# Peptides against a protein of PDB entry 3OGK: the designs that were tried, part 28

Target 1, 307 residues: chain A of PDB entry 3OGK
Amino acid sequence: ATPDRLSRRFPNLRSLKLKGKPRAAMFNLIPENWGGYVTPWVTEISNNLRQLKSVHFRRMIVSDLDLDRLAKARADDLETLKLDKCSGFTTDGLLSIVTHCRKIKTLLMEESSFSEKDGKWLHELAQHNTSLEVLNFYMTEFAKISPKDLETIARNCRSLVSVKVGDFEILELVGFFKAAANLEEFCGGSLNEDIGMPEKYMNLVFPRKLCRLGLSYMGPNEMPILFPFAAQIRKLDLLYALLETEDHCTLIQKCPNLEVLETRNVIGDRGLEVLAQYCKQLKRLRIERGADEQGMEDEEGLVSQRG

## One batch from the design tools (peptide; made by RFdiffusion4, then SolubleMPNN)

Design b1_p10_6_s2 (from b1_p10_6, 6 letters changed)
Fold by OpenDDE base, seed 5:
Structure b1_p10_6_s2 (fold): chain B 307 residues (1-307), chain A 10 residues (1-10)
Amino acid sequence: as target 1 above (307 residues)
Amino acid sequence: RLPRYKIRLE
């Protein structure tokens, strides 16, 4: 479809999702600059799709100019922006979005690649937004943003229910978790094992409604921090966890209400058996091949046709 | 589908 054809057919379109690069790009089979530019679509949105409140770009090239144009064109009417696995923009583009779209409810940059200039975009969001429900920059590399701004967002956005972040030290998010009273989903962060302080995370207080969780680099020593509320966990992302097969079994047994599990093949047939035994409400299971598991042929750490 | 970033293996 072309942008002009879309606007002619659906002038009152409220939600648009565009897909650019094929999945093969993940395997470096497609040039980085290959795929759809959002520019012609942003132009069409600006001119002819005046009721559009939700935009989802997946695997597309997005420039700062594109974001600036989109931001100014839709302003407070923009409720959802998802830059899903996109590239080509900087944090200046994000700044434009949050500056002009002050009533945005969903902001996603998951798995996007960008040039980070500063943390102003998150600061601006913290200073002016009270509408945010979903913030997702999972699997991104922000180094210049402040956890204090994330805390401010949690304090000011009472409808904030889902937050996925990059590699913030979890202890820097204590204030965020305290403020995020209605948070149901959290993914990301960074758990850093300290042999000298094995219980450094044991006193971490999570939001009371938290039921969808993925803590990055969580090992068996940190895993017990979940046990007090494991029975309420419905979704678990273990892709970035540092758990072995037996650790998976231990955790799964604690999560009888688990509906969605995402993990690596380290779960093994044993873990799948335990999952089947204890998690009767399971709806979705995603097993990925981990890089750390390459070359491991141990039966305990591999999923076979038996599982 | 592979994770975008390497898991930090210490």
Scores: peptide ipSAE 0.022, ipTM 0.659, DockQ to the pose 0.160
Fold by OpenDDE base, seed 4:
Structure b1_p10_6_s2 (fold): chain B 307 residues (1-307), chain A 10 residues (1-10)
Amino acid sequence: as target 1 above (307 residues)
Amino acid sequence: RLPRYKIRLE
């Protein structure tokens, strides 16, 4: 489809999802300059799609100028922006979005690549937004944003239900978790093993409604922090957990209401058997290959043709 | 992102 054709056919479009690079990009087979620029689409949105409230760009090239144009064109009418596995922008573009779209409800940058200039975008969001429901910068590398801003967002956005973050130290998010009373989903953070302080995370208090969870770098020593509410877990992301096969079995047995599991092949056939035995409400299972995992612990578990 | 297997049980 072309932008002009879309607007002519659907002038009252409220939601748009565009996909750029194909799945081949997952294998590094697509050059960075292959194309998939959002610019012509943003132009069309600005001019002709005046009822558009939801924009989802997947694997596209997005510049700061594109984001700025989009932000100014849609302003407070923009409720959802998803930059899903996009590239080409900086945090200045994000700042423009949150500055002009003060009623945004969903902001996603999951797996996007960008240049980080500062943490102003998150600060601006924290200072002015009260509408946010979903914030997702999972699998990103922000080093200049503040956990305090995340806490402020939680305090001010009473409808905040899903937050996925990068590698924040989990202990720095204590205030966030306390403030995020309605949070149902959390992914990311960083659990850092300390041999001298094995119980450093045992006093973490999670939001009462938390039922979708994925803690990065969670090992077997940290896993028990989930046990008090494991029965209410419906979705579990273990892709970046540091759990062995047996650890998977232990955790799965404690999650009888699990509906969605995402993990690596380390779960093994044994873990799948345990999953089948204890998780009768399971609806979706995702298993990723672990062999190409950079920075992850080597695992021995394999899923065979039996699983 | 790594290759994945997705199993739908619904």
Scores: peptide ipSAE 0.022, ipTM 0.682, DockQ to the pose 0.061
Fold by OpenDDE base, seed 2:
Structure b1_p10_6_s2 (fold): chain B 307 residues (1-307), chain A 10 residues (1-10)
Amino acid sequence: as target 1 above (307 residues)
Amino acid sequence: RLPRYKIRLE
């Protein structure tokens, strides 16, 4: 479909999702410059799609100019922007979005690649937005943003329910968690093991409504921080947890209301048996092959066809 | 989705 055809057929379109590259891009088999520019679509949005409030670009090339044009064209009417596995932009483009789209509710850059110039975009968002419900830059590498801006966002955005971040030290997010009173979902962060301080994270207080989570680099020493509210957990993302098969079994047994589990092959047949026994409300199970499968000689960490 | 984060098992 061409942008022009879309606008002619659906002049009152409120939500647009575009997919640029096939799944093969996930394996780095497609050159970064292989088509999928959003430019013609952004032009069409700006000119003819005046009711558009939700934009989702998946695996597309997005420039700062594209983002700037989109931001200015939709302004406070833009409620959702998802840059899902996109590339070609910098943080200047993000700054334009948050500057002009002050009522944005969902901002996603999950797994996008970009050039980071500064942390101004998150600061601007923190200073002016009170509408944010979903913030997701999971699996991204922001090094110049401040956890204090995230805390400010939590304080100012009363409807903030889902936040997924990169590698923030979890202890730097204590203020964020305290402020995010309505937060239901959190993914990301960084748990850093300290042999000299095994109880480093034991006093971490999570939002009371938290029921969907995925803490990056969570090992067996940190896992107990979940136990006080494990019964209310409905979704676990363990893809980036540092849990072995036995650790999975321990955690799963404590999550009887688990509905969604995402993990690696390390769960093994044993973990799947435990899951079946204790998690009767399970609706979705995703098991990925981790790169670490080559190093774990333990036969127990493999999901066989029996599982 | 292959986790791009190489869990560096240090």
Scores: peptide ipSAE 0.023, ipTM 0.656, DockQ to the pose 0.161
Fold by OpenDDE base, seed 3:
Structure b1_p10_6_s2 (fold): chain B 307 residues (1-307), chain A 10 residues (1-10)
Amino acid sequence: as target 1 above (307 residues)
Amino acid sequence: RLPRYKIRLE
């Protein structure tokens, strides 16, 4: 598949998804210099795909120059940009996107690797965008962005339904949750246990329509904050939760409408049995091996072939 | 990335 061949066959293409590095890269079987540059595709988009409104790059190398060219070429026609597990850009590239694409609805950079220069891109998005529906920088390392800009986005973007973030302190997002009245999905944040204040998070108020959730570092002491709306939860991301097997069982029993679960090996065969018993609408299950991660080595739960 | 199990029940 070449860029020029695609444009000749589909000159009126509206959505494009490109995959770079294959899955084998996860085992270091693919050299880092394998390629997968978006540059030739961005050139083709700019010149010959003038109706393109949705771009999804997965595991590709993306430079700031590529983002700048894409932003200027598509401008307000660009509705979706997904930088899925990409690398090679800085926050300057993101700034160019949000500056020129004022009507962007979906912006994703989940698991992307980048150089952070400042938080201007999120501030610019907050100041000028009213169209945003999906914002996702889950599993990224932003340290210079402001929770207040996220709150502003929630206030101004009435169609905002999905937000996934990095390690924001959850209490700093209280204003965001209050403003995001139509939010259905939230992942990320940071729950920080305080021995001196065990009920630190008990007064958190979530958006009324929230049904897809993944709170990072949620332990058994914080888990009860979900109980008032557990029956409406359809998707749980527990990959970064600090729940043991029994905690999983407790939570799963309260989520009879669960459709998607992502968790670690700690769920164990017991947790899977409970899941099968109480979650009859389950469609997808993802289990990751946590034992290889630092701080997760002491987990008792194991998933065997029985489960 | 860690090895994972992915099951679709549909």
Scores: peptide ipSAE 0.021, ipTM 0.676, DockQ to the pose 0.062; fails the geometry check

Design b1_p10_6_s3 (from b1_p10_6, 6 letters changed)
Fold by OpenDDE base, seed 5:
Structure b1_p10_6_s3 (fold): chain B 307 residues (1-307), chain A 10 residues (1-10)
Amino acid sequence: as target 1 above (307 residues)
Amino acid sequence: RLPRYKIRFE
């Protein structure tokens, strides 16, 4: 479909999702420049899709100019922007979005690649937005943003329910968790094991409604921080956890209300048996092959057809 | 789908 054909057929379109690069691009089988530019679509949105409030670009090339045009064209009418596995923009583009779209509810840039100039975009969002419900920059590389701005967002955005972040040290997010009273989902962060301070994270207080969780680099020493509220966990993302098979079994047994589990092959047949035994409400299971598992010939860490 | 996170195995 072409942008012009879309607008002619659906002039009152409220939600648009565009897909550019095929999945094969993830395997470096496609040149980096292979994919759709959003430019012609942004032009069409700006000119002809005046009721559009939700935009989702997946695996597309997005420039700062594209973001600036989109921001100015939709302004406070833009409620959702998802830059899903996109590339080509900088934090200046994000700054434009949050500057002009002050009522944005969902901002996602999960797995996007961008040039980071500064942390101004998050600061601007913190200073002016009170509408945010979903913030997701999971699996991104932001080094210049401030955890304090994230805390400010949590304080000001009472409807904030889902936050996924990059490599913030979890202890720097204590203020954020305290402020995010309605948070239901959190993914990301960084748990850094300290052999000299095994209780480093034991005093972490999570939001009371937290039920969807994925802590990056969580090992068996950190896992107990979940135990006080494990019974309320409905979704676990363990893809980036550092848990072995036995650790999975331990955690799963404590999560009887688990509905969604995403993990690596390390769960093994044993973990799947435990999952079947204790998690009767399970709706979705995703098992990925970890890069680290190619070398672990340990039979217990493999999911077979028996499980 | 391989997680793109560089698991920094220190």
Scores: peptide ipSAE 0.024, ipTM 0.665, DockQ to the pose 0.129
Fold by OpenDDE base, seed 4:
Structure b1_p10_6_s3 (fold): chain B 307 residues (1-307), chain A 10 residues (1-10)
Amino acid sequence: as target 1 above (307 residues)
Amino acid sequence: RLPRYKIRFE
């Protein structure tokens, strides 16, 4: 479809999802400049799609200019922006979005590649937004943003229910968790093992409604922090946890209400058996092959045809 | 599917 054809057919369109590069891009088989530029679409949105409130770009090339144009065109009417596995922009583009779209409810940049200039975009969001419900920059590499801004967002956005972040030290998010009273989903962070202080995370207090969780780098020593509320967990993302097969078994047994599990091959056939035994409400199971699993899996840490 | 996010071991 072309942008002009879309606007002519659907002038009152409220939600748009565009997919660019094929999945082969995940394997670096497609040049970065292969195509999938959002520019023509942003132009059409700006000119002819005046009721558009939700935009989802997946695997597309997005420039700062594109983001700036989109931001100014939709302003406070833009409720959702998802830059899903996109590339080509910097944090200046993000700053434009949050500056002009003061009532944005969903902002996603999951797995997007960008140039980080500063942390101003998150600061601006923290200073002026009270509408945010979903913030997701999972699997991104922000080094210049402040966890304090995340805390401010939690304090000011009472409808904030889902937050996925990069590699923030989890202890720096204590204030965030305290402020995020309605948070139901959290993914990301960084749990850093300290041999000298094995219990440094044991006093973490999570939001009371938290039921969808994926803590990055969570090992068996940190896993017990979930036990007090494991019965209310409905979704676990263990893709980036540092759990072995036995650790999976231990945790799964504590989560009888689990509906969604995402993990790696390390769960093994044994883990799947335990899952079937204890998680009778399971609706979705995703097992992926880890990039770093070469030589790190125990003998049982593989899913076979038996499982 | 290969996760793009690398697991860091300390």
Scores: peptide ipSAE 0.024, ipTM 0.673, DockQ to the pose 0.153; fails the geometry check
Fold by OpenDDE base, seed 3:
Structure b1_p10_6_s3 (fold): chain B 307 residues (1-307), chain A 10 residues (1-10)
Amino acid sequence: as target 1 above (307 residues)
Amino acid sequence: RLPRYKIRFE
């Protein structure tokens, strides 16, 4: 499809999703530039797609200039921007988006690669946005953003229901969780084990409606923080949890309403059996090969064709 | 990307 053909056929298009690199790129068979540039699409959006409120770029090259043009062209009409596994931009581009699109409801940069210049984009978002429903920069490397801005966003955005972040220390997000009264989904953060203070996370208070969760680096010592509300958990992301097979079994048994599970091979056939036994509402299961298999090949922690 | 298994019951 070409941008010009799209606008001619659908001049009143409200939502656009573009996919760049095919899945075959996972095998390094496709050059990075094959993903395609969003530039011609942004030009077309700016000129001819004036009803467009939702943009999703997946595995595409996006420059700061592209983001700036998009931001200025759509302004407060832009409700959704998803930069899904994109590259080529910096935080200056993000700043332009949040500066000009002050009514944005969904902002996603999950697994995108970018150059981080500062944390101004999140600060600007915190200072001016009250419409945000979904914020997702999961699996990104922001080091210059402030958890206080995230707290401010939670306080000001009444409809905030889903937040996925990078490696914030979870204790720095206490204020965020208190403010995010309607939050249903949280992924990311960082649980850092402290031998000298094993109970440092036990007093974490999560939003009452939280039912979709993925805490990074959660180990068996931290896992009990979920037990008070495990029965209401519907989705778990355990891809980056530090749980063994038995830990998986323990947690799964406490989540009878689980609908979606994402985890690693460490769940094993045993974990899958427990899952089948206790989670009758399960709709989706994702199992990935963990990096731990390279060093900690526990045969018991592998999913076979039996499971 | 690491190989993954996706099972959907929907």
Scores: peptide ipSAE 0.021, ipTM 0.681, DockQ to the pose 0.060
Fold by OpenDDE base, seed 2:
Structure b1_p10_6_s3 (fold): chain B 307 residues (1-307), chain A 10 residues (1-10)
Amino acid sequence: as target 1 above (307 residues)
Amino acid sequence: RLPRYKIRFE
């Protein structure tokens, strides 16, 4: 479909999702500059889709100019922006979005590739937004943003329910967790093992409503921090956890209300057996082939047709 | 969905 055809057919469109590159791009089979520019769509949105409040770009090329145009065109009417696996923009584009769209509720840039110029976009968001419900820059690399801005967002956005971040040291997020009283979902962060201080994370206090969780680099030494609320966990993302088969078994046994599990082959047939035994409410299971599976010492770290 | 996040092995 072309942008002009869409607007003519649906002038009152409120939500738009565009997909660019095929899934093959995930395997680096598609050049980075292979089509999928949002520019003509942004032009059409600006001119003819005046009721549009939700935009989702998936695997598209998005420039700062595109984001700036979108931001100015929709302003406070824009409630959702998802840059899902997109590329071509910098943090200047993000700054434009948060500057002009003061009532944005969902901001996602998960797995997007961008040039980071500064952390101003998150600071601006923290200073002015009180509407945010979902913030997701999971699997991105930000080095210039401040965890204090994230804390400010949590304090000011009382409807904040889902936050997914990159490699923030979890201890730097203590203030964030304290402020995020209504948070139900958290993914990301960074747990850093310290042999000299094995209990460094034991005093972490999570939001009381937290039930969807994926802590990056969580190993067996850190895993016990989940045990006090394991019974309320409904979703676990263990894709980036450093858990072996037996660790999976230990954790799964403590999560009887688990509905969604995402993990790697390391769970093994044994882990699947334990999952079947203890997690009777399981609705979705995702097992990915990890790059690390070949190096795993765990003999059971393979899912077969048996499991 | 291939994990693009590099798992760090310690």
Scores: peptide ipSAE 0.024, ipTM 0.674, DockQ to the pose 0.155; fails the geometry check

Design b1_p10_6_s4 (from b1_p10_6, 5 letters changed)
Fold by OpenDDE base, seed 5:
Structure b1_p10_6_s4 (fold): chain B 307 residues (1-307), chain A 10 residues (1-10)
Amino acid sequence: as target 1 above (307 residues)
Amino acid sequence: RKKRYEIRFE
C-alpha cells in the first residue's frame, strides 16, 4: 500500500504498523533502499492522519528528521511509538519524540540500531513524562543513559507495567525496582558473575507483581533469586540466560504457572519433558538455536524431533 | 540459519 492510498481509505486511522525490509535484509540480500524509509509515511501521518495515536515501524529506516516531524505533528496525541528493529536515527531523534510527545505511553526501540550521542532523551522522559506504561529498549546498546533516570521514570509513571532494557548492571537498578511498584514485566539488565561475592544478587528485591521476566546472563548461581516468586512467573525469557539443561529443569519445576517460555536448544528433550510435566498452563514455547550450540549437536542439550 | 522454532499452543 502507498501512504496516500492509506490516508484516503482510512482518514481516521488510529494505529499504523509498517513492515519494511524482510529478514533477508540482515544478510545483505536486499538493496538498502528497498521499501525501508519511513519518510513518505511520516509525511502522510503529519498531513492526513490526524487521529493516529499508535505508530509501529518494523525493520524501517528512520532518520532523526522523520522522528522530529512525527513528534511535532502528533505531539501529545502520540501514545505509542515502536521502532522495532529500525535503523538510521540517533538519540537526537529520540529526544525530539520525548520532548514533544509528553503523554507517550509506549516507547519501544527493541533491536534497533542507532548512533548514541548522549542520554538526554531518557533524562527528558524522566523529567516530564507521567503516562508511560511500556518502555522497551531491549537488545540495544545504550551506554550513556542513567539508571537514575529509569528510577525517576518508575517513580513518576504510576502505570508503568513493562520495562525492557539493555545491559545495565542489575544492582544499579535496585532503586528502579523499588520505585516500579506496579511493574509486571522486566527484561534485560546484566547479571555479572563474581566468584568472590556469589551472593551479591541475593538481596535483590523485585517488584511484587513481577510475573514476566528475562534476566540477561543469569547463570545457575543467580537463578535462586527467582525462587521466592517462581510460582507467580507467567513468562520467562531465557534466551540470554547462561543455564544448562539441568538448570532449566530446576527452574521450570518451580514455575507451575508458566504460560510462555523462550529459551535455547540447551533445554533439551529432558527439559521439555519437565516442562510438560510441571507447566500445564503453557501456551507458547519458543526454542532458538544458540550460535554456540551448533558445535554441541552431539551433546545431550539438543531438542530432538521427539520433543 | 538460526532456526527459530515458535510453537504456539493456541
Scores: peptide ipSAE 0.036, ipTM 0.734, DockQ to the pose 0.059; fails the geometry check
Fold by OpenDDE base, seed 2:
Structure b1_p10_6_s4 (fold): chain B 307 residues (1-307), chain A 10 residues (1-10)
Amino acid sequence: as target 1 above (307 residues)
Amino acid sequence: RKKRYEIRFE
């Protein structure tokens, strides 16, 4: 489809989703530099799609200039921007978006590759936005953003319900969790095991409505922090947890209301049996092949055709 | 870049 054809057919389009790369790119079958540029689409959006509130670019090349043009063209009319597995931009492009789109409700950069210049974009968002509902930079590498800005966002955005972040130390997010009173979903962070302080995270207080969770690097020592509200958990992302088969069994038994589980093959047939026994409301199960499981000879950590 | 979480099993 061409941009001009889209605008002519749908001048009142409110939501646009573009996909640049086929799914086969996930398997390194397509060179990294292969992708559709959003530039012609941004031009068309700017000129002809005046009612567009939601933009989702998936696996596309997005430049800072593209983001700047989009930001200025849509301004406060832009409610959703998703840069899903995109590349080609820097944090300057993000700064332009948050500077001009003061009413943005959803901002996603999940699995996008970008050059990080500074943390100004998150600071600007924290200083001026009160509309944010979803913030997602899961599986990204930000080193220059501040947890304090995230806390400010939580304090100012009363409708904030879903936040997915990179490798913030979880203890630096204590203020964020306290402020995010309506938060239902959290993914990311970093749990860092300290042999000298086994109870390092035991005093961590989560938002009361939290029911969708994925803590990165959560091991068996940290897992007990979930037990007080495990019965409330409806979705678990364990893809980046450091849990073995037995740990999965322990956690799953405590989550009778689990609807969605995402994990690795380490759950094993045993974990699947426990899941079937205790999680009667399960709607979706995603099991990924862990890169590390090829080396674990233990038969217990593999999902067979029987599971 | 897929964060290669190398779980080092000691």
Scores: peptide ipSAE 0.026, ipTM 0.641, DockQ to the pose 0.105
Fold by OpenDDE base, seed 1:
Structure b1_p10_6_s4 (fold): chain B 307 residues (1-307), chain A 10 residues (1-10)
Amino acid sequence: as target 1 above (307 residues)
Amino acid sequence: RKKRYEIRFE
């Protein structure tokens, strides 16, 4: 569809989702005229889609100018922006969004590639937003943002229910977790094993309503931090956990209300059997092949056709 | 970039 055709057909459009190329690897081979740029769509949004409150770009090229135009055009009417696996922007573009869209509820940039200039965008969001419900920069590399700004967001945004972050040291998020009283979902962080301090994370207190979780680099030594609330866990993201088959079995047995599991082949047939036995409410299972697991022929860590 | 988590099994 062309932008002009969309606006003519649906002048009162509230939600727009655009998908670019299916594989990121093919993005570099896209001729300039390929529908991968959001620019013509942002122009159309700015001019003709005055009721648009939700924008989702997936695998598209988004410039700072595009974000600035979108931000100014929609301002406080923009409730949702998802930059899903996008590229071409910097943190200046994000700053424009949070500066102008003060009532944004969902901000996502999961798996997007961008140039990080500073952490001002998150600071601005922390200082001015009270509407945020979903913040997601999972699988991104922010080095200049502050966990204190995340804590401020949690304190100010009472409806904050889902937060997915990059590789923050989880101990730096203690204040965030304390402030995020209504948080139901958390993904990301970084659990850094310290051989000299095996109980480094044992005193970590999670939000009481937390039921969807994916802690990055969680190993068997850290896994027990989930046990006090494992019965309330509904979704686990173990894609980036450092759990073996036995660890999976141990954790799964403690999560009888699990509805969604995302993990790697390391779960094995044994883990799948345990999953079937203990998780009767399971709705979705995603198993990915770990890049490093191809060489470990340990028979127990492979999902066969039986599972 | 898929963060290749190298699980080094020591």
Scores: peptide ipSAE 0.027, ipTM 0.654, DockQ to the pose 0.097; fails the geometry check
Fold by OpenDDE base, seed 3:
Structure b1_p10_6_s4 (fold): chain B 307 residues (1-307), chain A 10 residues (1-10)
Amino acid sequence: as target 1 above (307 residues)
Amino acid sequence: RKKRYEIRFE
């Protein structure tokens, strides 16, 4: 569909989702310039889609200028922005969004590639937003943002229910977890094993309503931190966990209400058997093939066609 | 190619 056709057909459109380069773009078969730029869509949004509250760009090229135009055009009417696996922007574009869209409820940059200039965008969001429900910059590389701003967001945004972050040290998020009383979903962070202090994470207190979780680099030594609330876990992301097959079995047995599991092939047939035995509410299972990283080739972690 | 298996249980 062309932008102009969309606006003519749906002048009262409230939600727009655009998908750019298909997975086939991995094969270099699609010219870089083909259908990937959001610019013409942003122009159309600005001019003709005055009721648009939700924008989802997936695998699109998004410039700072595009974000600035979108931000100014929709302002406080923009409730949702998802830059899903997008590229071409910097943190200046994000700053424009949070500056102008002060009532944004969902902000997502998951797996987007961008140039990081500073952490001002998150700070601005922390200082002015009270409406945020979902914040997601999972699998991104922000090095200049502050966990304190995340804590401030949690304090100010009473409806904050889902937060996915990059590689923050989990201990730096203690204040965030304490403030985020209504948080149901958390993904990301970084658990860093300390051989000299195995109890480093044992006193972590998670939000009471937390039921969707994915802690990055969680190993078997850290896994017990989940046990007190494992029965309430409904979604578990183990893609970036450092768990072996047996560890998977141990954890899964403690999660009888699990509905969604995302993991690597390390779960193995044994883990799948345990999953089937203990997780009767399971709705979705995602298994990714682990990268042949030399050290994680547990031969036992192969999901066969039987599983 | 990372083989992604997604199983949805209805």
Scores: peptide ipSAE 0.037, ipTM 0.737, DockQ to the pose 0.057; fails the geometry check

